# Peptides against a protein of PDB entry 6IDX: the designs that were tried, part 40

Target 1, 380 residues: chain A of PDB entry 6IDX
Amino acid sequence: KELAKLSADVTFATEFINMDGIIVLTRLVESGTKLLSHYSEMLAFTLTAFLELMDHGIVSWDMVSITFIKQIAGYVSQPMVDVSILQRSLAILESMVLNSQSLYQKIAEEITVGQLISHLQVSNQEIQTYAIALINALFLKAPEDKRQDMANAFAQKHLRSIILNHVIRGNRPIKTEMAHQLYVLQVLTFNLLEERMMTKMDPNDQAQRDIIFELRRIAFDAESDPSNAPGSGTEKRKAMYTKDYKMLGFTNHINPAMDFTQTPPGMLALDNMLYLAKVHQDTYIRIVLENSSREDKHECPFGRSAIELTKMLCEILQVGELPNEGRNDYHPMFFTHDRAFEELFGICIQLLNKTWKEMRATAEDFNKVMQVVREQITRA

## One batch from the design tools (peptide; made by RFdiffusion4, then SolubleMPNN)

Design b1_p10_7_s2 (from b1_p10_7, 5 letters changed)
Fold by OpenDDE base, seed 3:
Order: structure tokens, then C-alpha cells, then sequence
Structure b1_p10_7_s2 (fold): chain B 380 residues (1-380), chain A 10 residues (1-10)
């Protein structure tokens, strides 16, 4: 107990480390010897002293043995561990993962995200915080292939549900530390959109062009009997499509696929538009038709607006950026829906369309509307 | 300012 308190002092830590004191602490953990009276209390103080000593950055995390890692991972994976030991073990594993790629590999073999989710189902917010912190560390340090697997897994949906029910909707105020870990998890999850954000559309890919054609079909043909497609020649059809793509508010009316060649937001904008059109069809049709019927130059260009809004949302959400240690702003909506980014897009595109009308904007006011919308999103 | 959660008024 006194050692754990004194280990926070850098002068004491330096002297204790110089006396191989940290090696003695690691050996106490490695031995696993439950034979001592008050073993759990002694172990909790040993782990506290170990953390406080390592936090000085005097000793490399790579000094720890595989036996030490297995013992600490054992305290996290076993259901009947003292809360004080569990908390410190989670913090040690987090620090190991963050500070050493070689330790990450070993830890990722010994523990699963599923085991860590069980530690979120507790009333102790400190345990919950360290469990999320360790999940975040594992996610951050995972190779790209494993990150995608962690993201696509049913585990992520389950993780979000557990966080929502046990953390966000908990009867306790969320502490700053927990808010930070929720922010980190949000950033790391939105970073999975980076691939799509940086994917250019191929204007010659027919399958990608068929998605744009589906957006047109949903907007304009949703009530039209497919039998009344006028059998007019291929040129009249191309001219009709050019008109439809103009009404959809694409910049390139001839080949709207060209509007998705800019990265960011690339294909991610098309994904958002298609999600809106399929999941919120009435909202999509309303937005498109309200603007397609206008001859007064006050039409809001949906296609252009959707692209620039997607880009703006990526900037606001810091897609492709590392989480900032000073931030604790998380969006509860991120934990309420599997497709939270696309749902956010659907809300923000309605806000944009409303703001455009209120401002009586024209195409020349586009950037001013986008600035006002940015302020509205960031002040909300 | 703290982003007040946009209450999705359902």
C-alpha cells in the first residue's frame, strides 16, 4: 500500500527501479502463488505500484515476460476476480497494447473483445472505462485486416448495444474519462469509412452507374408503371436521363459518376445517397421533388449538396484522423444505430434543404449555405 | 459549446 502510493513519485520510482524493484513486482505476479494471507490485497497494491512505476516511462513495457502477460490476461478473462485487480489488469493491458506492438500481438491471442464486453455489463464505471479503453487500444493497434473484422463483427453491434444500455443510459453521470473513451471509440469506428471516402468512382463502371440510375428511378419512377417507359429511341432516353440528373442536382448532368471522382468524399457520398433513398425513401423523394419542380433558380442541388455535406461530415467527425487526447465529445446517436453516419447524413441533408429554403439561396449562395449548415451542426 | 445531442425528435 505504501509502495503503491510512493510509486507515484518520480524520485522514489527512479530509486526503486534502480534497485530492480519492478522486477520483484513482476515476479510476484508471475508466481501466481495464492498461498499468502491477503493475496488479493497484496496483488492489487502490486499491480498499482507496477502501473505507477511504468507510467514514469523509465522502463520499457517490452521488459514484461509472456508469463506476466498471461497472468494479467487471466485476471481479465476469468469471471471471479476482485474488482480492484480487474481494474488494474485492464489498465496494464491497455498500456501494454498502446506502448508495444509485440505486446499487442501476445495480448490479442490471450483475450477477446467478447470477454471485454462482459466487463461493460457492470455498475462500476471505472471498470467500464478501462474495458472500453482496452477495446479502443486493441482496435487502434490492430492490423488493417483485423480492424475490419473487429468492425464488421456482430461484436460491434453488441458492443454498441451494451455501451448504450449500461453506460450511456446508466443511472450515473458519465465521467470525463468515460466520455473520452466513448469519443475515441466513435473516432476509430468512423475511421472505417476512410476507405470509401478515398475510393474514386469509375465513370466507366456500369455497376456503379446503375446505382446512380437507381437513385433516379427511386426519385422519378417510384409511382410510374414500368410498362409506360416510352419506347422512344436511345437518344431521347439519354436526353431524359440528362434532364433527370440535372433535376437530381448533379454537377455533371451527362455523367453524374464524374461528381464522385473527387476524394474525399468519393464513393461514401453515393453510399449515403443510396442509404437515404432506400431507408428513408419518402424523405429522399420529398427533397428531390421539391427542388426538381422549381424554375425560380432557388432549387437546392441535391447531388452536389449530398457530396459536399458528406465531405463536411467527414471533416467534422475527423474521418481518417487519430483521436485527440483532449476531446470527450461523443454522439449518443452513434451507439443507437448501426448506420449512424448515414442516419446523421439523413438528418443533416434535411437541415441543409431547410436552411437553403430559409436563406432563399441560389447556386451562387451554395458555399454560404454550407457554412451556415456547418455552424448549425457544430453548435448542436 | 458542448454539442447538445441533436434530440432526434421522433
Amino acid sequence: as target 1 above (380 residues)
Amino acid sequence: GSLKPLKLVY
Scores: peptide ipSAE 0.008, ipTM 0.459, DockQ to the pose 0.028
Fold by OpenDDE base, seed 5:
Structure b1_p10_7_s2 (fold): chain B 380 residues (1-380), chain A 10 residues (1-10)
Amino acid sequence: as target 1 above (380 residues)
Amino acid sequence: GSLKPLKLVY
């Protein structure tokens, strides 16, 4: 207990480390020996002293043994561990993951996100905070392949549902530390969009071109009996599609694929458009047809608007940026939807279309509409 | 549908 308090002092820490004191603490953990009177209290103070000593940055985290890692991971995976031991064990694992890629690899073999999810189901907000912090650390340090797997595990309704029900909708006010960890989790999850945001469309990729054609089909052929596709020659059909792509509001109505070659938002804009067209088909068709029937120059260019809105949402959500330690702002909607970004896009594109109408905007007003929409989204 | 403002929980 006294050691744990003194370990916060850098002078004491330096002297204690120079006496190999930290090695003694690690050996106490490694022994796993429950034979001591007050073992739980002793262990809690040992872990506290170890963490406080390591926080001075005097000793590399790589000094820890695999046996130590297994013991700490054991305290996180075992049921009915003392809350103080569990809290310190989560914090130690977080620090290990953050400070060493080698330790990340070892820890990722010993613990699962599923085990950490169990610590979110408790009423203790401190345990919940450290559990999310460790999930965030694992997510941040994961290689791209494993990060996508973790995202899929997060996209599993289970983690989001648990966070929503036990943390966000808990009977306790959200503390700053928890709010920060929820913010971090949100940022790290939206950063998975970076690949698609930076992926240029290949105008020669037929599969990608078929998606644009599907957007046209959903908008204009959904009510047309396929029998009335006039067998008019290839040129009339090309001219018809060019008209349809103009009505869809693409900048390049001859080759809409060219509009998706700009990064950001690249293919992510096409993903959002396709999601809207498939999941919210009535909303998509309504937005397109309301603008396609206008001859008054007040048509909202859907294709251009969808691209620039996707880019703007990426900027607002700071896609590709690391979490800032000073921020604690998170969006509860992120925890309520499987496809939260695409759903946000679907909400914001309707807001954009409404704002365009209310402003009686023309194509010359495009940037002004986008500015007003940005202010509306950021104040919401 | 009511655009419920994205309550930024600060």
Scores: peptide ipSAE 0.007, ipTM 0.471, DockQ to the pose 0.029
Fold by OpenDDE base, seed 2:
Order: structure tokens, then sequence, then C-alpha cells
Structure b1_p10_7_s2 (fold): chain B 380 residues (1-380), chain A 10 residues (1-10)
């Protein structure tokens, strides 16, 4: 107990480390010796002293043994551990993951995200915070292949549901530390969009062109009886599609694929458009047809608007940026839906279309409309 | 300031 308190002092820590004191603490954990009277209290103070000593940055985290890692991971994975030991064990694992890629690899083999999610179902907000912090650390330090697997895992839907029900909708005020970890989790989740945001459309890829053709089909052919498919002329079809792509509001209405060669937002804009068209079909058709029927130059160009809105949302959400230690602004809506980015896009594109009408905008006003929409989104 | 939850206007 006194050692744990004194270990917060850098002068004491330096002298204690010089006396190999930290090695003694690690060996106490490694031994797993439950035979001592007050073992739980002794262990809790040992882990506290270890953390406080390591926080001075005098000793490398790589000094710890695999036996030490397994003992600490054991305190997190076992169902009946003292809350004080569990809290410190989560914090130690977080620090190990953040400070060493070698320790990350070892820890990722010993614990699962599912085990960490179980620690979110408790009333103790400190345990919940350190559990999310460790999930965030594992997600941040994961190689790209494993990061995508962690994102696609059923664990992410379950994680969001558990956070929503046990943290956000909990009966306790959210502390700053928890708010920061929720922010970090949100940023790391949106960074999964970076690949698609930076993926250029290939104008020669037929499969990608077929998605643009599907957007046209949903907008203009969804209500047409398939029996009235107009006849065989290839040239009349090309001219018809050019008109349809103009009505969809693409900048390059001859070859809409060229609009998706700009990165950001690249293919992510096409993903958002396709999501809107398939999941919110009535909203999509309404927006497209309302603007496609206008001959007054007050048509809102849907294709261009969708691309620039996707880019704007990526900028607002800081997609591809690392989490900032000074931030704690999280959006509860991103924990309510699996496809929260696409749903946000669907709300914001309706707001954009409304704002365009209210402003009586033309194509020359486009940047002004986008600025007003940005202010509306960022004030919400 | 706390970003107000985007009121999903139903």
Amino acid sequence: as target 1 above (380 residues)
Amino acid sequence: GSLKPLKLVY
C-alpha cells in the first residue's frame, strides 16, 4: 500500500527501479501464489505500484515476461476476479498494447473482444471505461487485415448494442474518460471507411459501371412495367442513358464513372448513393424525380450533391485521422445503427435538397448551399 | 459545446 502510493513520485520510482524493485513486483504476479493472507489486497497494490512505476517511462514495457502477460490476461478472462484487480489488469493490458507491438501480438492471442464486452455489462463505469480503452487499443494496434475482421465481427454490432444499453442509456452520468473512449471508438470505426474514401472508381470496370446503371434503373425504371422495355437500337439507348445521367445530376453525365475518380470521397460516395437507393428507395426516387422534372435551372444535382456531401461528412467526422487525446465528443446515433454513416448521409442529403429549394439555388450557388448545409450539420 | 444529438426529425 505504501509502495503503491510512493511509486507515483518520480524520485522514489527512479531509486526503486535502480534497486530492481520492479522485477520483484513482476515476479510476485508471475508466481500466482494465492497462499498469502490478504492475497487480493496485496495483488491490487502490487499492480498499482507496477502501473505507477511504468508510467514514468524509465523501464520498457518489453521487459515483461509471457508468464506475466498470461497472469494479467487471466485476471481479465476469468469470471470471478476482484474488481480492483480487474480494473488494474485492464489498464496494464491497455498500456502494454499501446506501448509495444510485440506485447499486442501476445495479448491478442490471450484475450477476445467477447470477453471484454462482458466487462461492459457491469454497473462500474471505471471497469466499463478500461474495457473500452483496451478494445480501442487492440483495434488501433491491429494490422489492417485483422482490423477489418474485428470490424466485420458480430462483436461490433453486439459491442454497439451493449455500449448503448449499459453505458449511454445507463443511469449514471458519463465521465470525461468514458466520453473520450467512446469518441476514440467512433473515430476508429469511421476510419474503416478510409479505404473506400480513397478508392478511385475505374471507369473501365464494368461491375462498377453496373452500379451506376442500377442507380438509373431504380430512379427511372422501378415504376415502369418491364413489358414496355423500349426496342433494340443501341444508339438510342446510349443517348437515353446520357439524358438519365444528366437528370441524376452527375457532373459528367456522359460518363458518370469519372465523377468517382476524385479521392476523397471516391467509391464511398457511390456506396452511400446505392445504400440510399436500396434501403430508402422512396426517398431516393422522390429526390431524383423532383429535381429531374425541373426545367427552371433550380434543379439540385443529386449525383454532384451526393459526392460533395460524402466528402463533407468525411471532413466533419475526420475520416482517416487518428483519435485526439483532447477530444471527448461522441455521437450516440453512431451506436444506434450498424450503417450509421449511410443513415447520416440519407438524412443530410434530404437536408441538402430542402436547403437548395429554400435558397432557390442554381448550379452557381452550389458552394454556398454546401456551406449552409455544413453549418446546419455541425450545429446539430 | 455538447453536440446536440441530431434530432432525427420524424
Scores: peptide ipSAE 0.009, ipTM 0.472, DockQ to the pose 0.026
Fold by OpenDDE base, seed 1:
Structure b1_p10_7_s2 (fold): chain B 380 residues (1-380), chain A 10 residues (1-10)
Amino acid sequence: as target 1 above (380 residues)
Amino acid sequence: GSLKPLKLVY
């Protein structure tokens, strides 16, 4: 107890470390000897002193043994551990993961995200905070292959549902620390979009071209009986598609694939457009047809707008950037929907289309409309 | 990441 208090002082920490005191603390954890009177209280103070000593940055985290890691991971994985030990063990594991890639690898073998999710189902917001912090640390330090595995639809849906029901919709105010961890989790989740944001469309990929053709089909052929496709020659058909791609508002209405070669937002814009067209078909058709029927030069170019909006949303959400320690702004909607980015796009594209109409914009006003829409999104 | 010092809830 006294050691845990003194360990916060850098002068004491330096002297205690010079006396191999930290090694003695690690050995106490490694021994696992539950037979001592007041073992739980002693262990809680030992773990506190260890954290406070390591926070001075004098000793490398790589000094810890695999036995120490297994003991700490055991305290997180066992359901009957004292709350005080659990909280400190989560904090130690977080610090280990953040400070050492070698410790990350060992910890990722000893604990599962499912075990950490179980610690979110408690009423203690401090435990919930450290559990999310450790999930965030593991997600941040994961190699790309494992990051995608952590991002699998089941783990994400379950984690989001538990956070939504037990943290966000809890009958308690969200503390600043929890709000920060929710922000971090949101940023790390959006960084999974970076690959698609930086993927250029291949104009020679038939499957990608078929998506653009499907956007045209949904907009213009969904109300037409398939019997009325005029059997006229290949050139008239190409000229018809060029008109349709112009009505869709692509910049390159001859070859719309070229509009998706710019990164950012690359293929992510096409993913958003396809999601809107399939999941919100009535909204998509309405937006396209309302603008395709205008002859007054006040048509909102859907294709161009969708691309630039996707880019803007990536900039606003800081896709590909590391979480900032000073921020705690999270969006609850990202915990309510499986496809939250695409749903946000679907809301924002309607806002853009509305703002374009209200401004009586032309193609020359495009950048001004985008600036107004940016201000509207960032104030919401 | 700045772990805020564990407030010992006694």
Scores: peptide ipSAE 0.020, ipTM 0.438, DockQ to the pose 0.243; fails the geometry check

Design b1_p10_8_s1 (from b1_p10_8 with A3N S10K)
Fold by OpenDDE base, seed 3:
Structure b1_p10_8_s1 (fold): chain B 380 residues (1-380), chain A 10 residues (1-10)
Amino acid sequence: as target 1 above (380 residues)
Amino acid sequence: LPNIRRPTLK
């Protein structure tokens, strides 16, 4: 206890480290020996002293043994550990992951996100906060390939559900530290959209063109009995499609694929449009048809609006940016759905379409509408 | 590296 308190002092820490004191602490953890009458309390203070000593940055985190890592990971993975030991063990693992890529690799082999999720199902918000902090550290330090795998895992769906039910909808106010960790998790989750946001459409890729064609089909052919597709020649079909792509509000009516070559938002805009068209089909069809039937120059160009809205949402959500210290602005909605970004897009495109109508906008007012929509979204 | 704030060990 006294050592843990003194370890916060840099002068004491320097002398204690010079006497190989930190090695003694690591060996106490490595031994796992429960022979002492106050083992749990002594271990909790040992782990506290270790953290405080390491926080001075005098010793590299890479000095820790694999046995030490396994013991600390064991305290997190075992169901019946003292809360004080668990808390310190989570904090040690977080610090290890953040400070060393080598330690990240070792820890990622010893623990699973599923084990960390179990620590979210407790009434202790501090344990919950450390568990999310470690998840965030693992997510942040994961290689790009593994980061996508972590996102796609059933563990992420379960994680969001558990966070929503046990943290956000918990009977306790969210503390600042927890709000920060939820913000970090949100930012790291949105950064998975960066690849799609920076992916240019290939106008020559038939599979990508078929997605645009599917958007057209859903908008215009979904109510048409398939019996009335006249065997009209290739030129009439091209002219028909050019008209349909104009009615969809694409900038390039001849080749809508060109509208998705700009990054950001690249293919992410097409993903959002396709999600809206498939999951919220009635909303999609309504928005498209309400604007396609107008002869008054007050048509809201859906395709252009969807692209620019996707870009604007990426800017608002800071997609591709690292989480900032001191920010605590998390959105509970992003924990309610697996495809929360696409759902947000679906809400915001309706807001945009409404705002366009209310403003009686024309194509010349496009940027003004987008500015008003941005202000509405950022104030919500 | 974004310093993910470690919760204070009480």
Scores: peptide ipSAE 0.029, ipTM 0.533, DockQ to the pose 0.713
Fold by OpenDDE base, seed 1:
Structure b1_p10_8_s1 (fold): chain B 380 residues (1-380), chain A 10 residues (1-10)
Amino acid sequence: as target 1 above (380 residues)
Amino acid sequence: LPNIRRPTLK
């Protein structure tokens, strides 16, 4: 107990480390000897002293043995561990993952996100906070292949559901530390959009072009049986599609695929448009048709607006940026839906279309409308 | 409980 308290002092820590004191603490954990009187209290103080000593940055985290890692991971994976040991074990694992890629690899073999999710299903906010922090550390330090695996629909749905029900919708105020971890998790989740945001459309890929054609079909042919595509000559079809792509508000009416070659937002804008068109079809059709029937030059260019809005949302959400220290601004809505970014896009595109009408905007006012919409989104 | 300093995301 006194060692744990003194270990917070840098002078004491330096001398204790110089005396191989930290090695003695690691060996106490490695021994796993549960036969000692007051083992749980002794272990909790040992883990506290170890954390405080390591927090000085004098000793590399790579000094820890595989046996030590397995013992700490064992305290997190076992159901019947004292809260004091569990809390410190989560914090040690978080620190290990953050400070050493070699320790990350070893820890990722010993624990699963599913085991950490079980520690979210408790009333203790401190345990929940350290469990999310360790999940965030594992997510942050994961290689791209493992980040995608952590991002699988089952793990994400279950994790988000548990966070929503046990943390966000809890009958208790969220502390700053928990809010920060929710912010970090949100940022790391949005960084999964970076690949799509930086993916250029290939204008020569027919499958990608068929998505743009599907947007046209949903907007203009929604009542037409796909069997009735009139056999009009290739030139009349091209001229018809150019008109339709103009009504959709693409910048390049001849080849809308060119509008998706800009990165950001690349293919992510097309993903958002397709999601809106398929999941919120009535909203999509309404927005397109309201603007396609206007002859007053007050048409809101849907295609251009959707691209620039997707880019703006990526900028607002800082997609591709690392989480900042001291931020705690998380959005509860991102825990409510699997496709929360696309749902946010669907809300914001309606807001944009409304704001465009209210401003009586023309194509010359586009940047002014986007600035007003940015202010509306960032204040909401 | 000593406030276990959270490692800063560096």
Scores: peptide ipSAE 0.018, ipTM 0.445, DockQ to the pose 0.089
Fold by OpenDDE base, seed 5:
Structure b1_p10_8_s1 (fold): chain B 380 residues (1-380), chain A 10 residues (1-10)
Amino acid sequence: as target 1 above (380 residues)
Amino acid sequence: LPNIRRPTLK
C-alpha cells in the first residue's frame, strides 16, 4: 500500500527502479502464488505500484515477460477475480497494447474481445470503462486485417447490445471517462470507412457500373426482373439511360461513374446509395421520383446530393482522424444499428431532400442547402 | 489514447 502510493512520485520511482524494485513486483505477479494471507489485497497494491512505476516512462513496457502477460490476461479471463485486481489488470493490458506493438501481438493471442464483453455486463462503470479502453487499444493497434475482424466482431449485435443496454442505458449517469471511451470506440469504428472513402471508382470496372445501373433499375424499373436487362442497347436506349441518370441527379449523366472518381467520398457514396436503394427502397424511390417529375428547376439532384452528403458525414464524423483527448461526444445511435453510418445517411438524405423543398432551392442554391443541412445534423 | 485516471486504492 505504501509502495503503491510512493510509486506515483517520480523521484521515488527512479530510485526504486534503479534498485531493481520493479523486477521484484513483476516476479510477484509471475509467481501466481495464492498461498499468501491477504493475497488479493497484496496483488492489487502490487499491480497499482507496477502501473504507477511504469507510467513514469523510465522502463520500457517490452521488459515484461510472457509469463507476466499470461498472468495479467488470466486475471481478466477468470470469472471470479476481485474487482480491484480486474481493474488494474485491464489498465495494465491497455498500457501494454498502447506502448508496444510486440506486446499487442502477445496480448491479442491471450485475450479476445468476447472475453472483454463479460466485463461490460457489470454494474461497475469503472470496470466497464477499462474494458472499453482495452477494446479501443486493441482496435487502434490492430493491423488492418485484424482491425476489420474486430470491426466485424463489434458489428456483431452482441457487443453493441451490451454497450447499449449495460453502459448507455445503465441505471447510472455516464461519467466523462466512459463518454470518452465511447467516443473513441465510435471514431475507431468509423475510421474503417476510410478505405471506401478513399477508393476511386474505376469507370472501366463493369461491376461498379452495374451498381449504378441497379440504382437506375430500382428507381425506374422496380417491377422489372433484373434478368430482363435490355439486350444490345440501341442508341435510343443509351439516350434513355442518359435521361434516367439525369433524373437520378448525377452531375455526369452520360457517365455517372465519373461522379465517384473524386475522393473523398469515392465509393463510400455509392455504397450508401445502394444501401438506401436496397434496404429503404420505398424511401429511395420516393426521393428519386419526387425530383424526377419536376420541370420547375426545383429538382433536388439525388446523385450529387448523396455524394456531397457522404463527404459531409465523413467530415462531421472525422473519418480517418485519430480520436482526440478530452472529447466525449458520443452518439448513442451508432450503438443501435449494425450499419449505423448507412442508416445515418438514410436519415440525413431525407432531411436534405426536405430542406431543399422548404428552401425552394435550385441547383444554384446547392451549397447553401448543404450548409443548412450541416448545421441541422451538427445540432441534433 | 488518454490514460484512464487510475483510482488510488484508499
Scores: peptide ipSAE 0.023, ipTM 0.496, DockQ to the pose 0.255
Fold by OpenDDE base, seed 4:
Structure b1_p10_8_s1 (fold): chain B 380 residues (1-380), chain A 10 residues (1-10)
Amino acid sequence: as target 1 above (380 residues)
Amino acid sequence: LPNIRRPTLK
């Protein structure tokens, strides 16, 4: 207990480390020997002292043995561990993951996100915070392939549900530390959109052009079976498409694919548009047809608006940015839906369309409308 | 690497 307190002092820590004191602490953990009276209390203080000593950065985290890692991971994976040991074990694992890629690899073999989710299903917000912190560390340090797998896994859907129900909708105020970890998780989740945000559309890719054609079909031919691609003359069809793409509010009415060559938001804007058109078809059709029937120059250009809104949302959500230690602002909405970004887009595009109508905007007012919409989104 | 703020041990 006194060692754990003194280990926070850098002078004491330096001398204790110079005496190989940290090696003694690691060996105590590695032994797993429950023969001592008050073993759990002793172990909790040992883990505290170890963590405080390591926080001075005097000793490399790579000094820890595989046996030590397995013991610490064992305290996290076992269902009936003392809360004090569990807290410290989560914190040690977090620190190991953050400080060493080699330790990350070893830890990722010993623990699963599913095991960490069990520690969210408790009333102790400190345990919940450390569990999310470790999940965030694992997510941050994961190779891109594994990070995408972690994101696509049932684990992330379940994680969001558990966070929503046991943390956000819990009967307790969210502490700053938890709010920070929720913010970090949100940022790391949105960074998965970066690839699509930076993916340029290839105007020559037929499959990508077929998505734009599908947007047209859903808006104007919703009752037509896609199998009835009318075999009628190619030129009249091109002229028809140019009109339809103008009505959809693309900047390039001849080749709307060109509107998606700018990154950001690249293909992510097309993904959002397609999601809206398929999942919220009535909303999509309404927005398009309301603006396509206007002859008064007060039409809201849906295609352009969707692209610029996607870009704006990426900026607001800091897509591609690393999480900042000073931030603790998280959006509960992102824990309510699997496709929360696309749902947010669907809400915001309706807000944009409403704001455009209220402002009686023209194409010249586009940037002013976008600024008002930005202020509305950031105040919500 | 973003510094993830570690929760304080009590």
Scores: peptide ipSAE 0.029, ipTM 0.531, DockQ to the pose 0.738

